# Ledger of designs, part 112: peptides against a protein of PDB entry 1MQS

Target 1, 223 residues: chain A of PDB entry 1MQS
Amino acid sequence: ILKMLFLNKDLNNNDNITTITDDIFNQQEIIWKVLILDIKSTATISSVLRVNDLLKAGITVHSLIKQDRSPLPDVPAIYFVSPTKENIDIIVNDLKSDKYSEFYINFTSSLPRNLLEDLAQQVSITGKSDKIKQVYDQYLDFIVTEPELFSLEISNAYLTLNDPKTTEEEITGLCANIADGLFNTVLTINSIPIIRAAKGGPAEIIAEKLGTKLRDFVINTNS

## One batch from the design tools (peptide; made by RFdiffusion4, then SolubleMPNN)

Design b2_p20_7_s4 (from b2_p20_7, 13 letters changed)
Fold by OpenDDE base, seed 2:
Formats: structure tokens, sequence, C-alpha cells
Structure b2_p20_7_s4 (fold): chain B 223 residues (1-223), chain A 20 residues (1-20)
């Protein structure tokens, strides 16, 4: 969520929320933004963030998507809303009316293909697609299970990834293979995971590749 | 139109899934 509020930039997740917000506040110029929520996302945000956290993230105003909102054409907006036809139509209308300067759209759950195509079509017609800076979704509908451990049985993966003589190409290739294995595992388990990985290493590469595969799969199957 | 299709494709290229 904090990452979203900072326009999905890389954050040091090793610290608590307060430390992260303080560090960013002190190190970077704050971009003031409007946060647009729905009822569901409001509950989510409220459960993890304080008002002061929002302020430190540059959120000066937050409103419900269904509420009448005043135009702020010089202010970027972050949408964090459910992936529904209604919300999509509202976002498109906001875009048409130049309600904000930039649009960072984050859906609270996976976006079905039909809705993605609808959004894309409508945005393309407006001629204002440049104002759409980000369109992200996420997997919140995961099955809560007991901790599980499994192996992909890839020989010498650790050694290869940690050998300084290994080329970036080799690392990337191996990470792709690992991601494929993880993807297959996810499908077998029939559970959509939350993906977390350390930044700056092969884990991040694997996470990104896996995320892409899962996204593509969801798009293709959720038509 | 071709321009519309290009915008459509450009938009789709911006679609990503959040990784925590």
Amino acid sequence: as target 1 above (223 residues)
Amino acid sequence: SSEQQQRYNDFLSKYKTLIY
C-alpha cells in the first residue's frame, strides 16, 4: 500500500511504516496527490495506515470515487478502487473531464480481461491515454493455508545464482526457469499467492517474472 | 483508427500487477 502511495517506486521494506514515510519525506521531494478510494479500499487503507502516514506520503485529500469531487487539474490522482465496471466508467469520465493531471490506477484485486479491454477501449477513444501513468492490479483473493515448503529440484541453483562468475544472462535464464516452476506450482495448488522478494537480487527477478506470468494467465482465463 | 489502436496498445502495455 505504501508503495502504491509513492507511485509504486521502490521502497526499503525492511523498516516500519513510520520509518519508511519519514525517510522518504526527508530524502525526496513530496509529490502532493489526491487519493480516490471506494468503501472497500477505505477499510483496507484505514487498517494499515494512519492519517499522518497518508500526509507524509503526500496525500492531501482523499475522497470516495462515487462522491462528487472538485476538479484539481494540476494535481495527480491515485485511484485505489475495486475493479468494477462502475468504477472504470467513473475513472474514464474523470479522465474525459480532465479532473486531475495524472492518473495512477490501482485496483484492489485482479482486473478481469473484459474490464481491462473495456477500460483500454474507452481510454483510447478519449485521446488522453498519456494521462494514464499506471494501471496496476493485485491478488488479494488468496487462500490462507498453513505454511508449506516445497522444492523445484533445480540442481545447483543456489551455487549458480551466487557464483560471481555467472553472467547476468545466465542468472536471468535460471530465474526464468525458476519462475516457470513456481508458476506451475501455483496452478497446481490452485491458490493465488502474494509475492514478496528481496530487492536488488535474483529473488526480485524471479518475483517479477512470476508476477507477469500470473497476470497473463489471469487475463487469459478471466475473460 | 490506427491511432486509436496504437493508443489502445500503449495503454495495455501499462497494465501491471503489484508485487509486494
Scores: peptide ipSAE 0.291, ipTM 0.858, DockQ to the pose 0.445; fails the geometry check
Fold by OpenDDE base, seed 3:
Structure b2_p20_7_s4 (fold): chain B 223 residues (1-223), chain A 20 residues (1-20)
Amino acid sequence: as target 1 above (223 residues)
Amino acid sequence: SSEQQQRYNDFLSKYKTLIY
């Protein structure tokens, strides 16, 4: 979550929130941002961060996505909201109205293919796609201490996994690669995570593969 | 249009899945 507030830049995971925010503040000029939340994400943020943490992260104001918000055309916005059609439409409307200078969109959970395509289509029509700087969601979740957030930097992974033209073999191969990457990450963290994945899709495949790798590793290390 | 398609593709290229 903290990484999201810093536009998903790499942070030192060994430091606490205060140390991280202080270091960033001292090393770089703080970028003031607006944080747009919904009810669900508000609960999430409030459980992890203090008001002072938000300020140190450069969050000048935060509001609910459904609230009337004043335009701040010179201020970048971070959206952390549920992946719903309603929220997508609001984001697009905010884009159309030039409500903010830049848009960093973070969905609280996995974005369905149909909604991704809808969002992309609407954004493309506006002619303001350049204002969209990031679009993130969560496909795999590991229960870890904040601010451990990372990406395997696999290009077009979501598109490949959700494209109807992608073969099962391609999906399986990609899932294996992802699982390997995750496994290596877990080893680096030196902690066995709780794995959470959506059922019935690639996430489940990855989770199963990773689980197997982890179990095998534990067994082998204890032998 | 071709331009719209390009913007569409550019947008999609910005999509990234995060792992917590």
Scores: peptide ipSAE 0.318, ipTM 0.865, DockQ to the pose 0.437
Fold by OpenDDE base, seed 4:
Structure b2_p20_7_s4 (fold): chain B 223 residues (1-223), chain A 20 residues (1-20)
Amino acid sequence: as target 1 above (223 residues)
Amino acid sequence: SSEQQQRYNDFLSKYKTLIY
């Protein structure tokens, strides 16, 4: 979610929301943006982020997609909405009316091919495709109520990953094993997780592997 | 039109799937 709010740029720190937002807020000029949500995505955002977090991410205004919204032609907009025909039509109408300067479109789940083609067709007709900067399936269709801590019960995982004598093959193997365990856990919970991992280490490798597994799973279940 | 098709293709090229 934070990556989305920062226009899907790589974040150097993925430890916690507060640290990330503080670091970015203090070191970089904030790009002010509008956040457009629907009812479902509002619940998702509210469960993960505080209002102050949104402000630190440069969200000056957030509103529902179905609400009457004032034009802000000089302000970029982030859409985080369900992949529905209705939402697509509204986005296209907003594009036609030059409601915002730039459009960063994020769907809460996978956009069906027919809707993707429809969106592409409508956008192509408007002649304003250049204003659309991003179109993503974020797979953030969930509500986080409480943090949970669990263990995969892998003996000496930390030691192995941090031992300079550990081979790359051993690290890769262990990361794969951890990713499998996490994947199974996700399946048990029956919800799509937010994956946060420190960059530049084994955690990133694990996150990537897990992400791939989850993507594959979602594709297979929607087919 | 060819221009419309190009815009169509350009748009599709921007479509990505992310999980994080």
Scores: peptide ipSAE 0.228, ipTM 0.810, DockQ to the pose 0.560
Fold by OpenDDE base, seed 1:
Structure b2_p20_7_s4 (fold): chain B 223 residues (1-223), chain A 20 residues (1-20)
Amino acid sequence: as target 1 above (223 residues)
Amino acid sequence: SSEQQQRYNDFLSKYKTLIY
């Protein structure tokens, strides 16, 4: 998240958020930016960063993407929003309206190919593709509730997994989804976890799936 | 148009999946 706020520049991640923001604030020229969020990303940002952190990162104002926003044509904008058709259309409209000077687009999760192509097509038609500086997707499908605790925010996961009426296919599917979420979380944290799970239940299934995904990823990235 | 295609390609070149 901090990297995103600094236009995805390399940061020393060995320090805590406060130290990082303080160091950058003191050592580098602050580029003032607008941060555009949606409901989901607002929750994510709020769980990780304080208002002062945003300020130190150069965020002068933050708004919801669906909110009526005043034009700031001389200010670069960071979009951190869900990869939806609706959000894409809004971004394109903002581009058409010259609402900001530059556009740094960060999607909260994987951008489907069809939506990428749609966005590209619309942007190309505007003739203002040069204002788009970055288009990134990332793995932030989790909420940090506490320093040692996070949530994937999967509704009724426990109930579904423990309901005897739930089919094996449903369980398998849900376990896969959870494993995917955990995998994305691990990649975001950039730390290899020690996986501990209760045996004999869904937790074990999830752990196995996650372990496999991590191993495969490490092998493929080091090949 | 060719210009539109160029802009399209330029845009796609800016796309990246971030893993930190």
Scores: peptide ipSAE 0.321, ipTM 0.869, DockQ to the pose 0.664

Design b2_p20_8_s1 (from b2_p20_8, 9 letters changed)
Fold by OpenDDE base, seed 2:
Structure b2_p20_8_s1 (fold): chain B 223 residues (1-223), chain A 20 residues (1-20)
Amino acid sequence: as target 1 above (223 residues)
Amino acid sequence: LNFDPIKDLTKEFKELVKKY
């Protein structure tokens, strides 16, 4: 997250967040930026960073992507949002309207190829592609609440998985989403977990999906 | 296992933009 706030520059400092922000604040010219979030990414950032950390990172204001935002044509913007068609359309609209001077786009999880192509196509039409400086996947779709506890913040996941009215398709889809979130968490932690799940339910399905994703990733990375 | 928690898509994106 901090790396993103500093426009994905390599931060070689393994120090705590406060030390990193202080060092950067003291050593480098602060570039003031707008941070554009969605509900999910807001929760993610809030779980890890304090308001003071954002300020030290040069975030002058932060807003929700779906909210009406005042144009700041001379200010660069960092987007940290879910990789959805809706968010892409909003970003493109902001680009069209010259809402910001520069666009640093960071998606909270993997951007599907079709959406990347859609973004590129729409941006091409605007003729303002030069204003888009970065496009990143961050794989940060979880909240860290405690050192040993995290949440994917999937609304009503427990209810959905335990509701007898929920369809198999819905369960499968939700399990896939959960597995994706867990996979992203593993990537972020940079440690392969021992997966423990209850047998005979959604947890097992999720565990299997996660295991498959991890195995596939390891194979692809070592190749 | 070198997990990269982030992926830079900028180059790929720019190339795609040129194709349209």
Scores: peptide ipSAE 0.558, ipTM 0.896, DockQ to the pose 0.706
Fold by OpenDDE base, seed 5:
Structure b2_p20_8_s1 (fold): chain B 223 residues (1-223), chain A 20 residues (1-20)
Amino acid sequence: as target 1 above (223 residues)
Amino acid sequence: LNFDPIKDLTKEFKELVKKY
C-alpha cells in the first residue's frame, strides 16, 4: 500500500510505516495526490494506515470512486479499487473528462485479462493513454483486524542461515522450508499478505519462494 | 521473479492500447 502511495517507487522495506513516511516527508519533495477508493479498498486502507499516514504520503484528499468528485486537472490521481467493469468505466470517464493530470491505477486483486483488454480498448478510443502512467494489480483483498505473532519453530534457523560453513544448498533448502511454513500459515489465515523482506539475503529468497507459491495458488484457485 | 504481490501491467496495457 505504501509503495502504491509513492507511485510504486522502491521503498526501504526494513522500516515501519511511520519511519518510512517520516523519512520521505522530511527528505523528499512531496508530490500531492488524490486517492480514489471503493468500499472494499477503504476498509483495507483504514485497517493499515492512519489519516496522518495518508497525509505524510502526500494524499491531499481521498474519495470514493462512485462519489461525485471535483476535477483537479493539475493533480495526479491514484486509484486503488476492485477490478470490476464498473470501476473501469468510471476511470475511463474520469480520463475523458480530464479530471486529473495523471492516472496511477492499482487494482486490489488480480485483473482478469478480459477486463485489462476492455480498459485498453476504452482508453485507446479516448486518445489520452499518455495520462495513464501506471497499471498495477495487487493481492490486497483483505482486512487487517489485529496483529498476530507466530513461529514456525524451526530449530537453529538463524544459526544455519548465518553460519559461513552452511552450503548454498542447505540455505536454499531451509529457505524453501520456511516458505512452505509461511505459505501454510497464509492459507490457514485465508488472507493474502503483503510481503516485505530485506534485500540481498535469505529473507529475499524466502520472499521470492513464498511469492511464487502464492501466485500459483491464486491463479489455480481463480481459474 | 521477486514475489511482488504487486504486478506491473503497465507495459502490457500500453501494448494493448496500441492494438486498438
Scores: peptide ipSAE 0.569, ipTM 0.899, DockQ to the pose 0.441; fails the geometry check
Fold by OpenDDE base, seed 1:
Structure b2_p20_8_s1 (fold): chain B 223 residues (1-223), chain A 20 residues (1-20)
Amino acid sequence: as target 1 above (223 residues)
Amino acid sequence: LNFDPIKDLTKEFKELVKKY
């Protein structure tokens, strides 16, 4: 998150958040930025950062992507939002209207190729591609509630997985989503976990999917 | 194993923009 707030510059992450923000604030010129969030990413940021941390990172204001926002044509914007068609359309509309000087786009999870292509196509039509400075996937689709505890904040996950009326397709889809969230969490922690799951239920399905994702990732990064 | 939690898509995006 801090790296994103500093426009994905290389930061020495060996220190705590306060030390990092203080050092940067004292040693470097602050670039003032607008932070655009959605409901999910707002919860993520709120779980990790304090208001003062945002200020020290040069965030002058933060707003919801669906909220009516005033133009700040001389101010760069950081988007930290879910990879959805709706959010892409809003970003493109903001680009068309010259709402900000520069656009730093960060998606909270993996952007599907079809949506990346859609974004590129729409931006191409505007002729304003030069204003888009960065496109990143941050893999931050979780909330830190307590030390060593996190949540994916998936509504009614337990109920859906345990309802006898839920279809196999629905269970499989939800398990895949959970596995994706866990995978992103593992990447953020930067350590391979020992996976423990109850046998004979959705937890086992999730564990298997997560294991496969981790193995595939390790293979692809080492090749 | 160093996992990078950030994937830079900027280059790929810019190349796609040029195709349209």
Scores: peptide ipSAE 0.560, ipTM 0.896, DockQ to the pose 0.721
Fold by OpenDDE base, seed 4:
Structure b2_p20_8_s1 (fold): chain B 223 residues (1-223), chain A 20 residues (1-20)
Amino acid sequence: as target 1 above (223 residues)
Amino acid sequence: LNFDPIKDLTKEFKELVKKY
């Protein structure tokens, strides 16, 4: 998250948030930026950072993407939003209206290829692609509720997985989504977990999927 | 193992923009 707030510059991740923000604040001229969030990313950011941390990172204003926002044509904007068609359309509209000077787009999770293409197509039509400085996937689609507890904030996941009326296809799909979220979380933590799950249910399915993803990732990263 | 939780899509995006 902090890396994103500093326009994805390399930061020493081993330092405490306070140390990082203080060091950057003291050593570099602060680039003031606008932070555009959605409901999900707001929760994520709020769970990890304090308002003071945002200020130290040069965030002068933060707003919801769906809110009417005043133009700040001389101010760069950081978008940290879910990879949805709706958000893409809003970003493009903001681009068209010259709402900000520069656009640093960070998606909270993996951007599907079709949406990347859609974004590119729409931006190409505007002729303002030069204002798009960055496009990143951040894989920060979770909320830290406690120091050692997090949530993927998947609505009614437990109910869906335990409802006898839920189809196997729905279960499998949901388990895949959960595994993806967990995978992203693990990547963010930068530690390979020991996976523990109850046997004989969705938890086992999720654990297996997650394990596979992690193994594949390790293999691909070490290659 | 250092995980990279960030994927830079900028280059790919820019290339796609050129195609349209």
Scores: peptide ipSAE 0.556, ipTM 0.895, DockQ to the pose 0.704

Design b2_p20_8_s4 (from b2_p20_8, 11 letters changed)
Fold by OpenDDE base, seed 4:
Structure b2_p20_8_s4 (fold): chain B 223 residues (1-223), chain A 20 residues (1-20)
Amino acid sequence: as target 1 above (223 residues)
Amino acid sequence: LNFDPIKDLTKELKELIKKY
């Protein structure tokens, strides 16, 4: 998150948030930016950062992507939003209207290829591709509730997984989604976890899927 | 093992834009 707020510059991640923000604040000229969020990313940011942290990172104002936002044509914008068609359309509209000087787009999770292509197509039509400075997938689709506890914020996951009326297909699909979220979390933590799950239920399915994803990732990154 | 939680799509996007 901090890296994103500093336009994805390399930061020493071994320091606490306060130390990082203080060091940057004291050593470098702050680039003031607008932070555009959605409901999901607002929860994510709020779970990790304080308002003062945002300020120290040079965030002058933050707003919801769906809110009416005043144009700040001389101010760079950081988008931290879900990878949806709706959000892409809004970003492109903001680009068309010259709402901000520069666009740093950060998706909270993996951007599907079709949406990347859609973004590219729409941006190409605007002729303002030069204003898009960065596009990243951040894999920050979780909420930190406690220092060692997080939530994927999947609505009614427990109920769905334990409802006898839920189909096997629905269970499998949900388990895959959970595993994806956990995988993203692991990537964010930057540590390979020991996976512990109850046997004989959805947790085991999730653990297996997650384990496979992690193994595949390790193989692909070490090659 | 260090994971990179960030994927840079900028280059890919720029390349795609050139195709349209």
Scores: peptide ipSAE 0.530, ipTM 0.887, DockQ to the pose 0.728
Fold by OpenDDE base, seed 2:
Structure b2_p20_8_s4 (fold): chain B 223 residues (1-223), chain A 20 residues (1-20)
Amino acid sequence: as target 1 above (223 residues)
Amino acid sequence: LNFDPIKDLTKELKELIKKY
């Protein structure tokens, strides 16, 4: 997250947030920028950073992507939002309207190829591709609640998985989403977990999916 | 296992933009 706030520059990850922010604040020129979030990413950011940390990172203001935002044509913007068609359309609209000077786009999870192509197509039409400075996939699809506890913040996941009215397709889809979130978490913490799940239920399905994703990733990274 | 928690898509995007 801090790396993103500093426009994805390499940071010494061994330092605590305060040390990192203080060091950067003291050593480098602070670039003031706007942070655009969605509901999900707001929760993620809030779980990890304090308001003061954002200020130290040069965040002048933060806003929700769906809310009305005043144009700041001389200010660079960091988007940290879910990789959705809706968010892409909003970003492109902001680009069209010259809402900000520069666009640093960070998606909270992997951007599907079709959406990347859609973004490219729309940006091409605007003729303002030069304003897009960065497009990154982040893998921060979780909330850190405690040092040893995190949440994917999937609304009503427990209810959905335990509701007898929930379809198999819905369960499968939800399990896939959960597995993706867990996978992203594992990548973020840079540690391969021992997966423990209850047998005979959705947890086992999720565990299996996660295990497969991890194995596939390891194989692809070591090749 | 070097997990890269982020992926830079900037270059890929720029290349795609040129195709349109």
Scores: peptide ipSAE 0.527, ipTM 0.887, DockQ to the pose 0.698
Fold by OpenDDE base, seed 3:
Structure b2_p20_8_s4 (fold): chain B 223 residues (1-223), chain A 20 residues (1-20)
Amino acid sequence: as target 1 above (223 residues)
Amino acid sequence: LNFDPIKDLTKELKELIKKY
């Protein structure tokens, strides 16, 4: 959620919300934005963030997508809404009317292909595609469980990943196998995790592969 | 690294727009 509020820039994960917002505020000029929500996303944001957190993130105004909103043509907008035809139509209408300067669209769940195509078609008609800066779909239904330690029982995995003689292909192959094992574990638990991994090593490769698998699975299951 | 399961559809959208 915070990443979205900062236009999906990379944020340092080791800091609490206050430290992140303070660091960004101190290091960079704050970009004031409008946040457009629906009922579902309002509940999500309210559970995680306080009004002061939104302000520190540069959210000047937040409103419901179905509410009458005043035009702010010089202000970028963040949409965080359900992937529905109704919401897409409203976003396109806002685009057509130049309601905001830039559009950062974040869907609360996977955007179906048909709706993506519909969005594309409608935006093409407006001739204002340049105003759409980002489109993301986000999965909010992740259950963060308490830390559990488990093993995939892959022999010599640690040695292989840390041996300087190991080839890139071998590392990639092993990472894929680990990601497959983790994916199967996640499916067994019937909970979609938030993935955290150290940067710059095999853990990042594994996390990326696992993330892709989970996204693909969710898309296919909800389709 | 918190890998939030966020997918960037921006490129895909832009490509689709060009088809129309």
Scores: peptide ipSAE 0.537, ipTM 0.889, DockQ to the pose 0.411; fails the geometry check
Fold by OpenDDE base, seed 1:
Parts: structure tokens; C-alpha cells; sequence
Structure b2_p20_8_s4 (fold): chain B 223 residues (1-223), chain A 20 residues (1-20)
């Protein structure tokens, strides 16, 4: 998150958030930016950062993407939003209207190929591709609730997985989504976990899927 | 194992834009 707030520049990661923000605030020229969020990313940011941390990172204002926002044509914008068609359309509209000086787009999860192509097509039509400085996929699809506890914030996951009326296909799909969220969390933590799961249920399915994803990732990174 | 939680799509996007 901090890396994103500093336009994905390299940060010395060995320090706590306060130390990092203080050091940057004291040592580097602050670039003032607007932070554009959606409901999900707002929860993510709020779980990790304090208002003062945002200020120290040079965030002058933060707003929801769906809110009416005042134009700040001389100010760069950081988008940290879900990879949806709706959000892409809004970003493109903001681009068309010259709402900000520069666009740093960060999606909260993997951007599907079709949406990337859609974004490219729409931006091409505007003729303002030069204003888009960065586009990143983030793997921050989780909420930090406590120092050692996180949540994927999947509504009714337990109920769905334990409802006898839920189809096998639905269970499998949900387990895959959970595994993806956990995988993203592991990448964020930058540590290979010991996976513990109850046997004979959805937890085991999730653990297996997660294990496979981790193994595949390790293999691909070492090749 | 250095896990990078960030994927840069900027180059790919710019290349796609040129195709339109």
C-alpha cells in the first residue's frame, strides 16, 4: 500500500509504517496526490493506515470513485479500485474530462484480459494515453482486522459452504475464490505459510487449491 | 523467494493502445 501511495517507487521495507512515512516526509519532497477508492479498497486502506499516514504520504484528499469529485487538473491521481467495467468506465470518463494531471491506476486484484483490452480501447479513443502513467494489479484483496488476523470479507462464505442446498459447483467456485484471496494474502506477506485445514470439508479443498497455486508460483518464479 | 505482490501492466496497456 505504501509503495502505491508513493507511485510504486522502491521503499526500504524494513521499517514500520510510521518510520517509513516519517523518513519520507523528512527526506523527500512530498508530491501531493488525490486518492480515489471504492468501498472495498476504502476498507482495506482504513484497516492498515491512519489518516495521518495518508497525509504523510502526500494524499491531500481521498474520495470514492462513484462520488462527484471536483476537478483537480494540476494534481496527480492514484486510483486504487476493484477491476470492474464500471470502474474502468469512470476512470476513462475522468481522463476525458481532464479531471487530474496524471493517472496512476492500481487495481485491487488481477485485471482480466478482456477488461485490460477494454481499457486500452477506450483510452485510445480519448487520445490522452500520455496521462496514464502507471497501471498495476495489486494483491490486496483482504482486510486486516488485527495484527495477526485478516479477513477476505466474503459475505456468507461459511453459510454457503455448509448449506446442504449448495451445489458442488458453487462450493468449488467459492473455494477457488477463497484460495485466490489467500494466495494474494500470502504474496502480500511475502512468506510461505504453513497451511492448516480441517479434513473432510471445504477447508481441505481450499488448502489443496492454495497449495497448488503456491507451488505453481514458486516453480514459475524459479524458472 | 521474493514475492512481488504487484504486477506492472503499464507496458502491456500502452502496447494495446497502439493497436487501436
Amino acid sequence: as target 1 above (223 residues)
Amino acid sequence: LNFDPIKDLTKELKELIKKY
Scores: peptide ipSAE 0.535, ipTM 0.888, DockQ to the pose 0.705

